Peptides against a protein of PDB entry 4PAS. Designs and how they scored, part 38

Target 1, 39 residues: chain A of PDB entry 4PAS
Amino acid sequence: SVNQASTSRLEGLQSENHRLRMKITELDKDLEEVTMQLQ
Target 2, 39 residues: chain A of PDB entry 4PAS as posed
Amino acid sequence: SVNQASTSRLEGLQSENHHLRMKITELDKDLEEVTMQLQ

## One batch from the design tools (peptide; made by RFdiffusion4, then SolubleMPNN)

Design b1_p24_5_s2
Fold by OpenDDE base, seed 3:
Structure b1_p24_5_s2 (fold): chain B 39 residues (1-39), chain A 24 residues (1-24)
Amino acid sequence: as target 1 above (39 residues)
Amino acid sequence: SSLEEKIKHLRKEKEELEEELKKL
């Protein structure tokens, strides 16, 4: 149904948003670690 | 240096992910 398609789309966008935010957090940690190795 | 190039790569990847996040 149209409602099921809309719910599935929202859940997909929410999961992707979470994935991207987690990956950004990992990259910030990696950047900190490499920056400390340069000092 | 190898570490400076790694930092540059990680910053670029982060920016690409932030731009993808803005499109959601």
Scores: peptide ipSAE 0.288, ipTM 0.767, DockQ to the pose 0.973
Fold by OpenDDE base, seed 4:
Structure b1_p24_5_s2 (fold): chain B 39 residues (1-39), chain A 24 residues (1-24)
Amino acid sequence: as target 1 above (39 residues)
Amino acid sequence: SSLEEKIKHLRKEKEELEEELKKL
């Protein structure tokens, strides 16, 4: 149904948003670690 | 240095992901 298609799209966007935020958090940690190694 | 290049690459990757996040 139109409602099922809209729900599945929203769930896909929410999962991708979460994935991207988690990856950004990982990169921030990696940047901190490498920056500390340069000190 | 190898560490400076790693920082440069990680910063670039972060910026690309932040731009992708803005498109959602």
Scores: peptide ipSAE 0.291, ipTM 0.768, DockQ to the pose 0.963
Fold by OpenDDE base, seed 5:
Structure b1_p24_5_s2 (fold): chain B 39 residues (1-39), chain A 24 residues (1-24)
Amino acid sequence: as target 1 above (39 residues)
Amino acid sequence: SSLEEKIKHLRKEKEELEEELKKL
């Protein structure tokens, strides 16, 4: 149904949003660690 | 240095992910 397709799309977008935010957090940690190694 | 290049790559990857996040 249109509702099932909309729900499945929203769940996909929510999962991707979460993945991207987690990866950004990981990169911020990696940047901090490398920056500390340069000091 | 190798560390400066690593920082440059990580910053570029972060910017690409932030731009992808804005398109959701």
Scores: peptide ipSAE 0.289, ipTM 0.767, DockQ to the pose 0.957
Fold by OpenDDE base, seed 1:
Structure b1_p24_5_s2 (fold): chain B 39 residues (1-39), chain A 24 residues (1-24)
Amino acid sequence: as target 1 above (39 residues)
Amino acid sequence: SSLEEKIKHLRKEKEELEEELKKL
């Protein structure tokens, strides 16, 4: 149904959004660690 | 330095991910 296609698309977008946010958080931690090593 | 290049690469990767996030 149109509703099932819309829900499946939203779930895909939510999972990708979560993946990207988690990876950004990891990169921020890595940046902090490397920045501390330069001090 | 190797650390400065690592920071540069991590910042670039972060920017690419932030731009991908804006497209969702």
Scores: peptide ipSAE 0.289, ipTM 0.767, DockQ to the pose 0.939

Design b1_p24_5_s3
Fold by OpenDDE base, seed 2:
Structure b1_p24_5_s3 (fold): chain B 39 residues (1-39), chain A 24 residues (1-24)
Amino acid sequence: as target 1 above (39 residues)
Amino acid sequence: SELQEKLEHLRMEKEELLEKLKSL
């Protein structure tokens, strides 16, 4: 149904949003580590 | 230095991911 398609799309967008936020957190850790190595 | 280049690469990757996040 239209509602099922909308729900599945929202779940896909929520999962991608979560994935991107997790990867940004990983990059922030890596940036901190490299910054510490430059000190 | 190689560490500065790595730092810049990570910053550029983060910026790309932030733009992807804004597009959702």
Scores: peptide ipSAE 0.536, ipTM 0.861, DockQ to the pose 0.962
Fold by OpenDDE base, seed 4:
Structure b1_p24_5_s3 (fold): chain B 39 residues (1-39), chain A 24 residues (1-24)
Amino acid sequence: as target 1 above (39 residues)
Amino acid sequence: SELQEKLEHLRMEKEELLEKLKSL
């Protein structure tokens, strides 16, 4: 249904948003580690 | 240096992910 398609689209966007935020957090940790090694 | 190249790679990857996040 139109409602099911809209819900599935929102759930997909929320999942991708969460995935991207988690990956950015990992990169921030890696950036900190490499920065400390360069000091 | 290898560490400087790694740092730049991680910065570029982060920027790409931030742009993807803005597009949602």
Scores: peptide ipSAE 0.534, ipTM 0.860, DockQ to the pose 0.961
Fold by OpenDDE base, seed 1:
Structure b1_p24_5_s3 (fold): chain B 39 residues (1-39), chain A 24 residues (1-24)
Amino acid sequence: as target 1 above (39 residues)
Amino acid sequence: SELQEKLEHLRMEKEELLEKLKSL
């Protein structure tokens, strides 16, 4: 149904959003670590 | 230095992911 397609699309976007946010958090930690090593 | 290069690579990767996040 249109509702099922919309729900599946939203779930896909939510999962990708979460994945990207988690990876950004990891990169921020790595950036902090490298920045501290350069000081 | 290798650490400066690593820092720049991480910054570029983060920017790419931020642009992907904005496109959702």
Scores: peptide ipSAE 0.534, ipTM 0.860, DockQ to the pose 0.935
Fold by OpenDDE base, seed 5:
Structure b1_p24_5_s3 (fold): chain B 39 residues (1-39), chain A 24 residues (1-24)
Amino acid sequence: as target 1 above (39 residues)
Amino acid sequence: SELQEKLEHLRMEKEELLEKLKSL
């Protein structure tokens, strides 16, 4: 149905949003570690 | 330096991911 297609699209976007946020958190940790090594 | 290059690569990767996040 139209509702099922919309729900599946939203679930895909929510999973990608979560994945991106987790990866950004990892990058922030890596950026902090490299910054500390440059000091 | 290698550490400065790594820092710049991580900053560029983060910017790309932030732009992807804004596009959702």
Scores: peptide ipSAE 0.533, ipTM 0.860, DockQ to the pose 0.963

Design b1_p24_5_s4
Fold by OpenDDE base, seed 3:
Structure b1_p24_5_s4 (fold): chain B 39 residues (1-39), chain A 24 residues (1-24)
Amino acid sequence: as target 1 above (39 residues)
Amino acid sequence: DELKKKIEHLRKEKEELKEKLKEL
């Protein structure tokens, strides 16, 4: 149904949002580690 | 300096992911 397609799209966007936020957190950790190695 | 290049690469990747996050 149209409602099921809209729900599945929202769930997909929410999962991708979460994935992107987790990857940003990982990159911030990697940036801290490399920055510390330059000091 | 390879560590400086790695920092630049990671910063660029993070900014690209932040732009994707704005489209959601």
Scores: peptide ipSAE 0.424, ipTM 0.824, DockQ to the pose 0.976
Fold by OpenDDE base, seed 4:
Structure b1_p24_5_s4 (fold): chain B 39 residues (1-39), chain A 24 residues (1-24)
Amino acid sequence: as target 1 above (39 residues)
Amino acid sequence: DELKKKIEHLRKEKEELKEKLKEL
């Protein structure tokens, strides 16, 4: 149904948003670690 | 310096991911 397609799209966008936020957090940690190694 | 190159790469990747977040 139209409602099922809309719900599935929203769930996909929410999962991608979460994935991207988690990857940014990982990159911030990696940046901290490399910056500390450079000092 | 390879560590400086890695920092620049990670910073660039982070900014690309932030731009993707704005499209959601």
Scores: peptide ipSAE 0.423, ipTM 0.824, DockQ to the pose 0.954
Fold by OpenDDE base, seed 2:
Structure b1_p24_5_s4 (fold): chain B 39 residues (1-39), chain A 24 residues (1-24)
Amino acid sequence: as target 1 above (39 residues)
Amino acid sequence: DELKKKIEHLRKEKEELKEKLKEL
């Protein structure tokens, strides 16, 4: 149904949004670790 | 300096992911 397609699309976008935010957090940690190694 | 290159790579990847996040 149109409602099921809309719900599935929203769930996919929410999952991708979460994945991207988690990866950004991981990269911030990696940047901190490498920056500390340069000190 | 390999650590400086790694920082540059990680910063570039982070900005690419931020641009993808704006498309959602």
Scores: peptide ipSAE 0.422, ipTM 0.823, DockQ to the pose 0.959
Fold by OpenDDE base, seed 5:
Structure b1_p24_5_s4 (fold): chain B 39 residues (1-39), chain A 24 residues (1-24)
Amino acid sequence: as target 1 above (39 residues)
Amino acid sequence: DELKKKIEHLRKEKEELKEKLKEL
C-alpha cells in the first residue's frame, strides 16, 4: 500500500540518519586522538 | 606531515556527512 511504502521509506531515512550521526561521533573521536598526537 | 593530512581528511569526511545529514 501507499502507507507501507511511506513507512519503509521513513525507516530507511531514520536508519541512515542514525548511521550518519554515529559516523560523525566516530570522526570527532578520531580527530581528538590525532590532535592529541600533534601536541 | 601525515598527522596533519589525516586531520584534513577526517574534517573533510565529517563535513560531507553533515551535508548528507541535512538532506534527510
Scores: peptide ipSAE 0.417, ipTM 0.821, DockQ to the pose 0.943

Design b1_p24_6_s1 (from b1_p24_6, 17 letters changed)
Fold by OpenDDE base, seed 3:
Structure b1_p24_6_s1 (fold): chain B 39 residues (1-39), chain A 24 residues (1-24)
Amino acid sequence: as target 1 above (39 residues)
Amino acid sequence: SKEEIEELIRDLKEKLAKLLAELA
């Protein structure tokens, strides 16, 4: 149904959003570690 | 140089923060 399609898409976008946020956080951590290593 | 790399890292972290804000 239209509702099922909409909710499924939203859930997919939310999961992808979460995945991307986690990856960005990891990169931020990696950059922090590199900064520490440069000190 | 070390200083240039540190500046690049700061710039990259700023870009990452902006991307996070867009996804929030």
Scores: peptide ipSAE 0.207, ipTM 0.703, DockQ to the pose 0.244
Fold by OpenDDE base, seed 2:
Structure b1_p24_6_s1 (fold): chain B 39 residues (1-39), chain A 24 residues (1-24)
Amino acid sequence: as target 1 above (39 residues)
Amino acid sequence: SKEEIEELIRDLKEKLAKLLAELA
């Protein structure tokens, strides 16, 4: 149904959003490690 | 130089923060 399609799309976008946020957090951590290694 | 790399890292972290804010 239209509602099922909409909810499935939203769930997909939410999961992707979460994945991207986690990736950004990981990159921030990596940059912090590099900063520590420079000191 | 080391200082230039540290500055680059700070700039990159700022960019990441902006991207994170857009996704929030």
Scores: peptide ipSAE 0.205, ipTM 0.700, DockQ to the pose 0.253
Fold by OpenDDE base, seed 1:
Structure b1_p24_6_s1 (fold): chain B 39 residues (1-39), chain A 24 residues (1-24)
Amino acid sequence: as target 1 above (39 residues)
Amino acid sequence: SKEEIEELIRDLKEKLAKLLAELA
């Protein structure tokens, strides 16, 4: 149904959003680690 | 230089923060 398609798309976008947020957090951590190594 | 790299890293972290804000 239309509702099922919409909810499925939303869930997909939410999962992708979460994945991207986790990757960004990891990159932030990596940059912090590099910063410490430069000290 | 080391200082330039540190500044670049700070700028990149700022960009990452902005991306996180967009996804929030």
Scores: peptide ipSAE 0.202, ipTM 0.699, DockQ to the pose 0.248
Fold by OpenDDE base, seed 4:
Order: structure tokens, then C-alpha cells, then sequence
Structure b1_p24_6_s1 (fold): chain B 39 residues (1-39), chain A 24 residues (1-24)
């Protein structure tokens, strides 16, 4: 149904949002590690 | 140079922070 399609799309977007946030956090951590190695 | 790389890293971290804010 249209409701099922809408909820499924929202859940997909929410999971992707979470994945992207985690990936950005990892990149931030990697940059911090590189900074430490430069010092 | 080392200082230029450190500055680049700071700029990249700032960009990442902005992206996180947009996703929040």
C-alpha cells in the first residue's frame, strides 16, 4: 500500500542517515589520528 | 609542509562537522 511504501522509504532514509553519520564520525577519528601522527 | 597539512586537516574536520549538522 501507499502507507507501507512511505514507511519503508522513511525507514530506508533513516538507516542511510545513521550509516552516513557513523561514516563521518569515523573519518573525523581518522583525521584526529593523522593529526597526532604529525606531532 | 607539516603546518599546511595540519591546516588542511582542520578544514576537513570543519567540513565534516557541517555535514553532520545537516544530517542531524
Amino acid sequence: as target 1 above (39 residues)
Amino acid sequence: SKEEIEELIRDLKEKLAKLLAELA
Scores: peptide ipSAE 0.203, ipTM 0.700, DockQ to the pose 0.247

Design b1_p24_6_s4 (from b1_p24_6, 15 letters changed)
Fold by OpenDDE base, seed 2:
Structure b1_p24_6_s4 (fold): chain B 39 residues (1-39), chain A 24 residues (1-24)
Amino acid sequence: as target 1 above (39 residues)
Amino acid sequence: SLEEIKKLIKEIKEKLLEKLKKEL
């Protein structure tokens, strides 16, 4: 149904959003490590 | 030192590029 397709699309977007947030967190950690090396 | 800073910037840039490539 149209509602099932909309729900599955939302779940896909939510999972991708989570994946992107995890990557940002990884980048933040790498920047923190470099900042510590500069100290 | 300036050389240490350049090294760190290069390392960051490479790490960022590798992570971005894994996103594609």
Scores: peptide ipSAE 0.040, ipTM 0.561, DockQ to the pose 0.096
Fold by OpenDDE base, seed 4:
Structure b1_p24_6_s4 (fold): chain B 39 residues (1-39), chain A 24 residues (1-24)
Amino acid sequence: as target 1 above (39 residues)
Amino acid sequence: SLEEIKKLIKEIKEKLLEKLKKEL
């Protein structure tokens, strides 16, 4: 149904948003660690 | 040198950020 398609689209966007946020956090942590090792 | 390593890290950071922006 149209409602099921809209719900599945929202769930997909929410899961991708979460994945991207986790990837940003990982990158920030790795860059901080490397920066500290170079000080 | 340490300065060369810092430069390479900056370049890697920018490349990773550009890849991430393409996925947004």
Scores: peptide ipSAE 0.043, ipTM 0.570, DockQ to the pose 0.208
Fold by OpenDDE base, seed 5:
Structure b1_p24_6_s4 (fold): chain B 39 residues (1-39), chain A 24 residues (1-24)
Amino acid sequence: as target 1 above (39 residues)
Amino acid sequence: SLEEIKKLIKEIKEKLLEKLKKEL
């Protein structure tokens, strides 16, 4: 159904958004650790 | 100086991380 395709697309985008946010948080932590190692 | 080198390394690493964030 068109509604099932739309809901599955939204769920996919929500999961990807979550993944990307977690990856950004990881990179921000890595940047902080690198900064501390250079001090 | 060593401090100038550390500063440059920090700036390069920050730029690389910003590029990686744009590729996500």
Scores: peptide ipSAE 0.051, ipTM 0.600, DockQ to the pose 0.134
Fold by OpenDDE base, seed 1:
Structure b1_p24_6_s4 (fold): chain B 39 residues (1-39), chain A 24 residues (1-24)
Amino acid sequence: as target 1 above (39 residues)
Amino acid sequence: SLEEIKKLIKEIKEKLLEKLKKEL
């Protein structure tokens, strides 16, 4: 149904959003490590 | 040193590219 397709799309977007947020956190950690190595 | 900074920038770039490659 249209509702099922919309729900599945939303769930996909939510999971991708979570994945991207985790990736940003990983990049921030990598940047912190480099910052510490520059000290 | 400048050489240490260049090394670190290279390492960051490599990590970022590898991470991006895993996302594609």
Scores: peptide ipSAE 0.039, ipTM 0.556, DockQ to the pose 0.099

Design b1_p24_7_s4
Fold by OpenDDE base, seed 3:
Structure b1_p24_7_s4 (fold): chain B 39 residues (1-39), chain A 24 residues (1-24)
Amino acid sequence: as target 1 above (39 residues)
Amino acid sequence: RLQEIQQEKHHLLEELKKTEEQIA
């Protein structure tokens, strides 16, 4: 149904959003580590 | 390496913005 398609799309976007947030957190950790090594 | 990570982070932030725009 139209409702099922809309909810499935939303769930896909939310999961991708979460995945991206987690990767950004990992890169922030990497940035901190590299910055520390440069000191 | 620092610049590479910053560039990747910028790219991911842009992709994140796209998902948030589509959710809203």
Scores: peptide ipSAE 0.662, ipTM 0.914, DockQ to the pose 0.941
Fold by OpenDDE base, seed 5:
Structure b1_p24_7_s4 (fold): chain B 39 residues (1-39), chain A 24 residues (1-24)
Amino acid sequence: as target 1 above (39 residues)
Amino acid sequence: RLQEIQQEKHHLLEELKKTEEQIA
């Protein structure tokens, strides 16, 4: 149904949003580590 | 390596913005 398709799309977007936030957190940690090594 | 990570982060932030725009 239209409602099922909409909810599935939203859940997909939310999961991708979460995945991206986690990757950004990992990169922030990497940036911190590299910055410390450069000092 | 620092610049490479910053570039990757920038790309991911743009993708994040796209998902948030689509959720709203």
Scores: peptide ipSAE 0.663, ipTM 0.914, DockQ to the pose 0.942
Fold by OpenDDE base, seed 4:
Structure b1_p24_7_s4 (fold): chain B 39 residues (1-39), chain A 24 residues (1-24)
Amino acid sequence: as target 1 above (39 residues)
Amino acid sequence: RLQEIQQEKHHLLEELKKTEEQIA
């Protein structure tokens, strides 16, 4: 149904949003590590 | 390597912004 399609789209966007946030967190740790190595 | 990670992070932040705009 239209409602099911809308719900599925929202859930997909929310999962992608979460995935992106997690990857950004990983990169922040990588940045910290590289920064320490450069000191 | 530092610059590469910063560039990747910038790209992911832009993608994140797109998803947040679509969710809102």
Scores: peptide ipSAE 0.663, ipTM 0.914, DockQ to the pose 0.963
Fold by OpenDDE base, seed 2:
Structure b1_p24_7_s4 (fold): chain B 39 residues (1-39), chain A 24 residues (1-24)
Amino acid sequence: as target 1 above (39 residues)
Amino acid sequence: RLQEIQQEKHHLLEELKKTEEQIA
């Protein structure tokens, strides 16, 4: 249904948003490690 | 390596912005 399609789209976007945030967090840790190695 | 990670992070932030725009 239209409602099911809308909710599925939102859930997909929220899932992707979360995935991206987690990857950014991982890169922030990588940046911290590299920065420490440069000191 | 530092610049490479920063560039990848920038790309992911842009993708994040797109999802947030669509959620709003």
Scores: peptide ipSAE 0.662, ipTM 0.914, DockQ to the pose 0.932

Design b1_p24_8_s1
Fold by OpenDDE base, seed 2:
Structure b1_p24_8_s1 (fold): chain B 39 residues (1-39), chain A 24 residues (1-24)
Amino acid sequence: as target 1 above (39 residues)
Amino acid sequence: RLEQIQKEKHELLKKLEETEKQIA
């Protein structure tokens, strides 16, 4: 149904949003490590 | 390496912005 499609779309977007945030967090840790090594 | 990580992070932030725009 249209309701199921809308809910599925929202859940997919929320899942992707979360995945992206987690990857950004990983890169922030990499940046911190590299920055510390450069000091 | 630092510049490469920053570039990758920038691309992910752009994608994040797009998902947040669609959720709103």
Scores: peptide ipSAE 0.677, ipTM 0.918, DockQ to the pose 0.919
Fold by OpenDDE base, seed 3:
Structure b1_p24_8_s1 (fold): chain B 39 residues (1-39), chain A 24 residues (1-24)
Amino acid sequence: as target 1 above (39 residues)
Amino acid sequence: RLEQIQKEKHELLKKLEETEKQIA
């Protein structure tokens, strides 16, 4: 249904948003590690 | 490596902004 499609789209966007935030956190840790190794 | 991570992070931030725009 139209309502089901709208809900599924929103949930998909929210899950992607969360995935992106988690990956960015991982990259921040990588940046920290590399920065320390360059010192 | 440092520059590459920064580039990847930048691309992910752009995608994040787009998802937030679509959610809003």
Scores: peptide ipSAE 0.677, ipTM 0.918, DockQ to the pose 0.955
Fold by OpenDDE base, seed 4:
Structure b1_p24_8_s1 (fold): chain B 39 residues (1-39), chain A 24 residues (1-24)
Amino acid sequence: as target 1 above (39 residues)
Amino acid sequence: RLEQIQKEKHELLKKLEETEKQIA
């Protein structure tokens, strides 16, 4: 249905948003580690 | 390595901004 399609799209976007946030957090930790090693 | 990670992070932030724009 139209409602199901809209809900599925939103849930997909929310899932992708969460995935991106988690990956960014991982990269921030990598940045911290590399920065410390360069000092 | 530092520059590479920063570049990757920048690209992910752009994608994040796009998803947030679509959710809003």
Scores: peptide ipSAE 0.678, ipTM 0.918, DockQ to the pose 0.960
Fold by OpenDDE base, seed 5:
Structure b1_p24_8_s1 (fold): chain B 39 residues (1-39), chain A 24 residues (1-24)
Amino acid sequence: as target 1 above (39 residues)
Amino acid sequence: RLEQIQKEKHELLKKLEETEKQIA
């Protein structure tokens, strides 16, 4: 149904959003580590 | 390496912005 399709899309977007946030957090830690090593 | 990480982060931030736009 239209509602089911919309719900599935939203859940997919929310999952991707979460994945992206987690990866960005990892990169921030990588940046911190590299910056520390350069000092 | 630092510049590469910054570039990757920038691309992910753009994708994040797009998902948030679609969720809103």
Scores: peptide ipSAE 0.677, ipTM 0.918, DockQ to the pose 0.935

Design b1_p24_8_s3
Fold by OpenDDE base, seed 5:
Structure b1_p24_8_s3 (fold): chain B 39 residues (1-39), chain A 24 residues (1-24)
Amino acid sequence: as target 1 above (39 residues)
Amino acid sequence: RLKEIQQELHEVKKKLEEVEKQIA
């Protein structure tokens, strides 16, 4: 149904949002670590 | 490696912006 398709899309976007936010956290930590190593 | 991380971070943030736009 239209509602089921919309819900499935939203759930997919929400899961991707979470994944991307976690990746940003990891990259921020990597950036800090590399910056520290370059000092 | 520093520049690579900075570029990846930029790309991920751009993707996040697009995803959040679609959720809103």
Scores: peptide ipSAE 0.666, ipTM 0.916, DockQ to the pose 0.946
Fold by OpenDDE base, seed 4:
Structure b1_p24_8_s3 (fold): chain B 39 residues (1-39), chain A 24 residues (1-24)
Amino acid sequence: as target 1 above (39 residues)
Amino acid sequence: RLKEIQQELHEVKKKLEEVEKQIA
């Protein structure tokens, strides 16, 4: 249905949002680690 | 490696901005 399509898209965007936020956290940690190693 | 991580971080943040724009 139209409602199912809309809710499925929103759920997909929300899951991607979460994935991207987690990836940012990982990259921030990697950045910190590499920066420390270069000092 | 430092510049590679910085670039990837920048790209991921751009993608996040686009996703959040679509959710809003």
Scores: peptide ipSAE 0.665, ipTM 0.916, DockQ to the pose 0.962
Fold by OpenDDE base, seed 2:
Structure b1_p24_8_s3 (fold): chain B 39 residues (1-39), chain A 24 residues (1-24)
Amino acid sequence: as target 1 above (39 residues)
Amino acid sequence: RLKEIQQELHEVKKKLEEVEKQIA
């Protein structure tokens, strides 16, 4: 149904949002680590 | 490596912005 499609779309976007935020956290940590190594 | 991480971070943030725009 239209509602099922909309909810599935939203859930997919929310999942992707979470994945991207986690990736940002990982990259921030990597950046910190590399910065420390360069000191 | 530092520049690579910075670039990837920028790209991921751009993707996040697009996803959040679609959620809104």
Scores: peptide ipSAE 0.667, ipTM 0.916, DockQ to the pose 0.945
Fold by OpenDDE base, seed 3:
Structure b1_p24_8_s3 (fold): chain B 39 residues (1-39), chain A 24 residues (1-24)
Amino acid sequence: as target 1 above (39 residues)
Amino acid sequence: RLKEIQQELHEVKKKLEEVEKQIA
């Protein structure tokens, strides 16, 4: 149904949002680690 | 490696903006 399709799209976007936020956290940690190694 | 991480971080943030715009 239209409602089911809209809900599935939203859930997919929310999952991707979470994945991207977690990736940012990982990259921030990597950036910190590399910066420390360059000191 | 430093520049590579900075570039990936920028790209991921840009993608996040697009996803959040679609959710809103």
Scores: peptide ipSAE 0.666, ipTM 0.916, DockQ to the pose 0.960

## One batch from the design tools (peptide; made by RFdiffusion4, then SolubleMPNN)

Design b1_p25_2_s1
Fold by OpenDDE base, seed 1:
Order: C-alpha cells, then sequence, then structure tokens
Structure b1_p25_2_s1 (fold): chain B 39 residues (1-39), chain A 25 residues (1-25)
C-alpha cells in the first residue's frame, strides 16, 4: 500500500541518517585527535 | 607534519561529503 511504501521509505531514511550521523561523530573525534597532534 | 596535514584534509573532505549526503535525505 502507499502507507507501507511510505513507512519503508522513512525507515530506510532513518537508518541512513543514523549511519551518517555515527560516521560524522567518528570523523569529529579523528579530526580533534589530528588537530591536537598538529598543535 | 605533512602526513598529519594530509590526514586532516582527508578527514575534513570526508566529513563534508557525509554532511552533504545527510542534507540530501
Amino acid sequence: as target 1 above (39 residues)
Amino acid sequence: MEELKKKLEHLRKEKEELLQQLKSL
């Protein structure tokens, strides 16, 4: 149904959003570490 | 120093790409 397709689309977007946010958090830590090593 | 600068540049670029992906959702 349209509702099922919309729900599955939202769940896919939420999972990708979470993945991207977690990777950004990891990169922020790595950026901080490298920045401190350059000081 | 040079390798750390390259690593910093790489990480900044990767973060920007991920931020653009996040905005496209």
Scores: peptide ipSAE 0.499, ipTM 0.845, DockQ to the pose 0.916
Fold by OpenDDE base, seed 5:
Structure b1_p25_2_s1 (fold): chain B 39 residues (1-39), chain A 25 residues (1-25)
Amino acid sequence: as target 1 above (39 residues)
Amino acid sequence: MEELKKKLEHLRKEKEELLQQLKSL
């Protein structure tokens, strides 16, 4: 149904959004560590 | 120093790519 397709798409977008945010947080930590090593 | 600068640039580039992916959702 249209509703089922919309729900599955939203769940996919939410999971990808979460994955990307977690990776960005990890990269921010790595950036901080490398920046401190360069100071 | 040079290897740390390369790592920093790589991490900045990767972060920018992830931010663009996040904006495309």
Scores: peptide ipSAE 0.498, ipTM 0.845, DockQ to the pose 0.934
Fold by OpenDDE base, seed 4:
Parts: sequence; structure tokens; C-alpha cells
Structure b1_p25_2_s1 (fold): chain B 39 residues (1-39), chain A 25 residues (1-25)
Amino acid sequence: as target 1 above (39 residues)
Amino acid sequence: MEELKKKLEHLRKEKEELLQQLKSL
């Protein structure tokens, strides 16, 4: 149904949003570590 | 030191690409 297609699309966008935010958090930690090693 | 600077620049670029992907959702 149109409702099922809309729900599945929203769930896909929410999961991708979460994945991207987690990866950015990991990169921020790696950036901090490398920055401290350069000081 | 040079390899750490290259790693820092790589991580900055990767972060910017992920931020642009996040804005496109």
C-alpha cells in the first residue's frame, strides 16, 4: 500500500541518518586523536 | 609527522563528505 511504501522509505532514511551520525562521531574521535599526536 | 598531517586531512575530507550526505536526506 502507499502507507507501507511511505513507512519503509522513512525507516530507510532514519537508519541511514543514524549510520551517518555514528560515522561522524567516530571520525571526530579519530580527528581528536591525530590532532593530539601532532601537538 | 607528515603522515599524521596527511591522515588528519583525509579524516577532515571524509567528515565533510558525510556531513553533505546527511544534509541530502
Scores: peptide ipSAE 0.498, ipTM 0.845, DockQ to the pose 0.950
Fold by OpenDDE base, seed 2:
Structure b1_p25_2_s1 (fold): chain B 39 residues (1-39), chain A 25 residues (1-25)
Amino acid sequence: as target 1 above (39 residues)
Amino acid sequence: MEELKKKLEHLRKEKEELLQQLKSL
């Protein structure tokens, strides 16, 4: 039970970490595009 | 040009909010 709860919590944190990193990568692309348009 | 500057500022703010969320995990 404790090990299963800890594993499920870690998997949730890993999935949220991945989601946030992917969104940051998308924003970095959009920032590059807007920056290039302003040059 | 002004609309592109506003878009740039919005994207920077959104990125900072996501970086703070990442640090809070």
Scores: peptide ipSAE 0.499, ipTM 0.845, DockQ to the pose 0.923

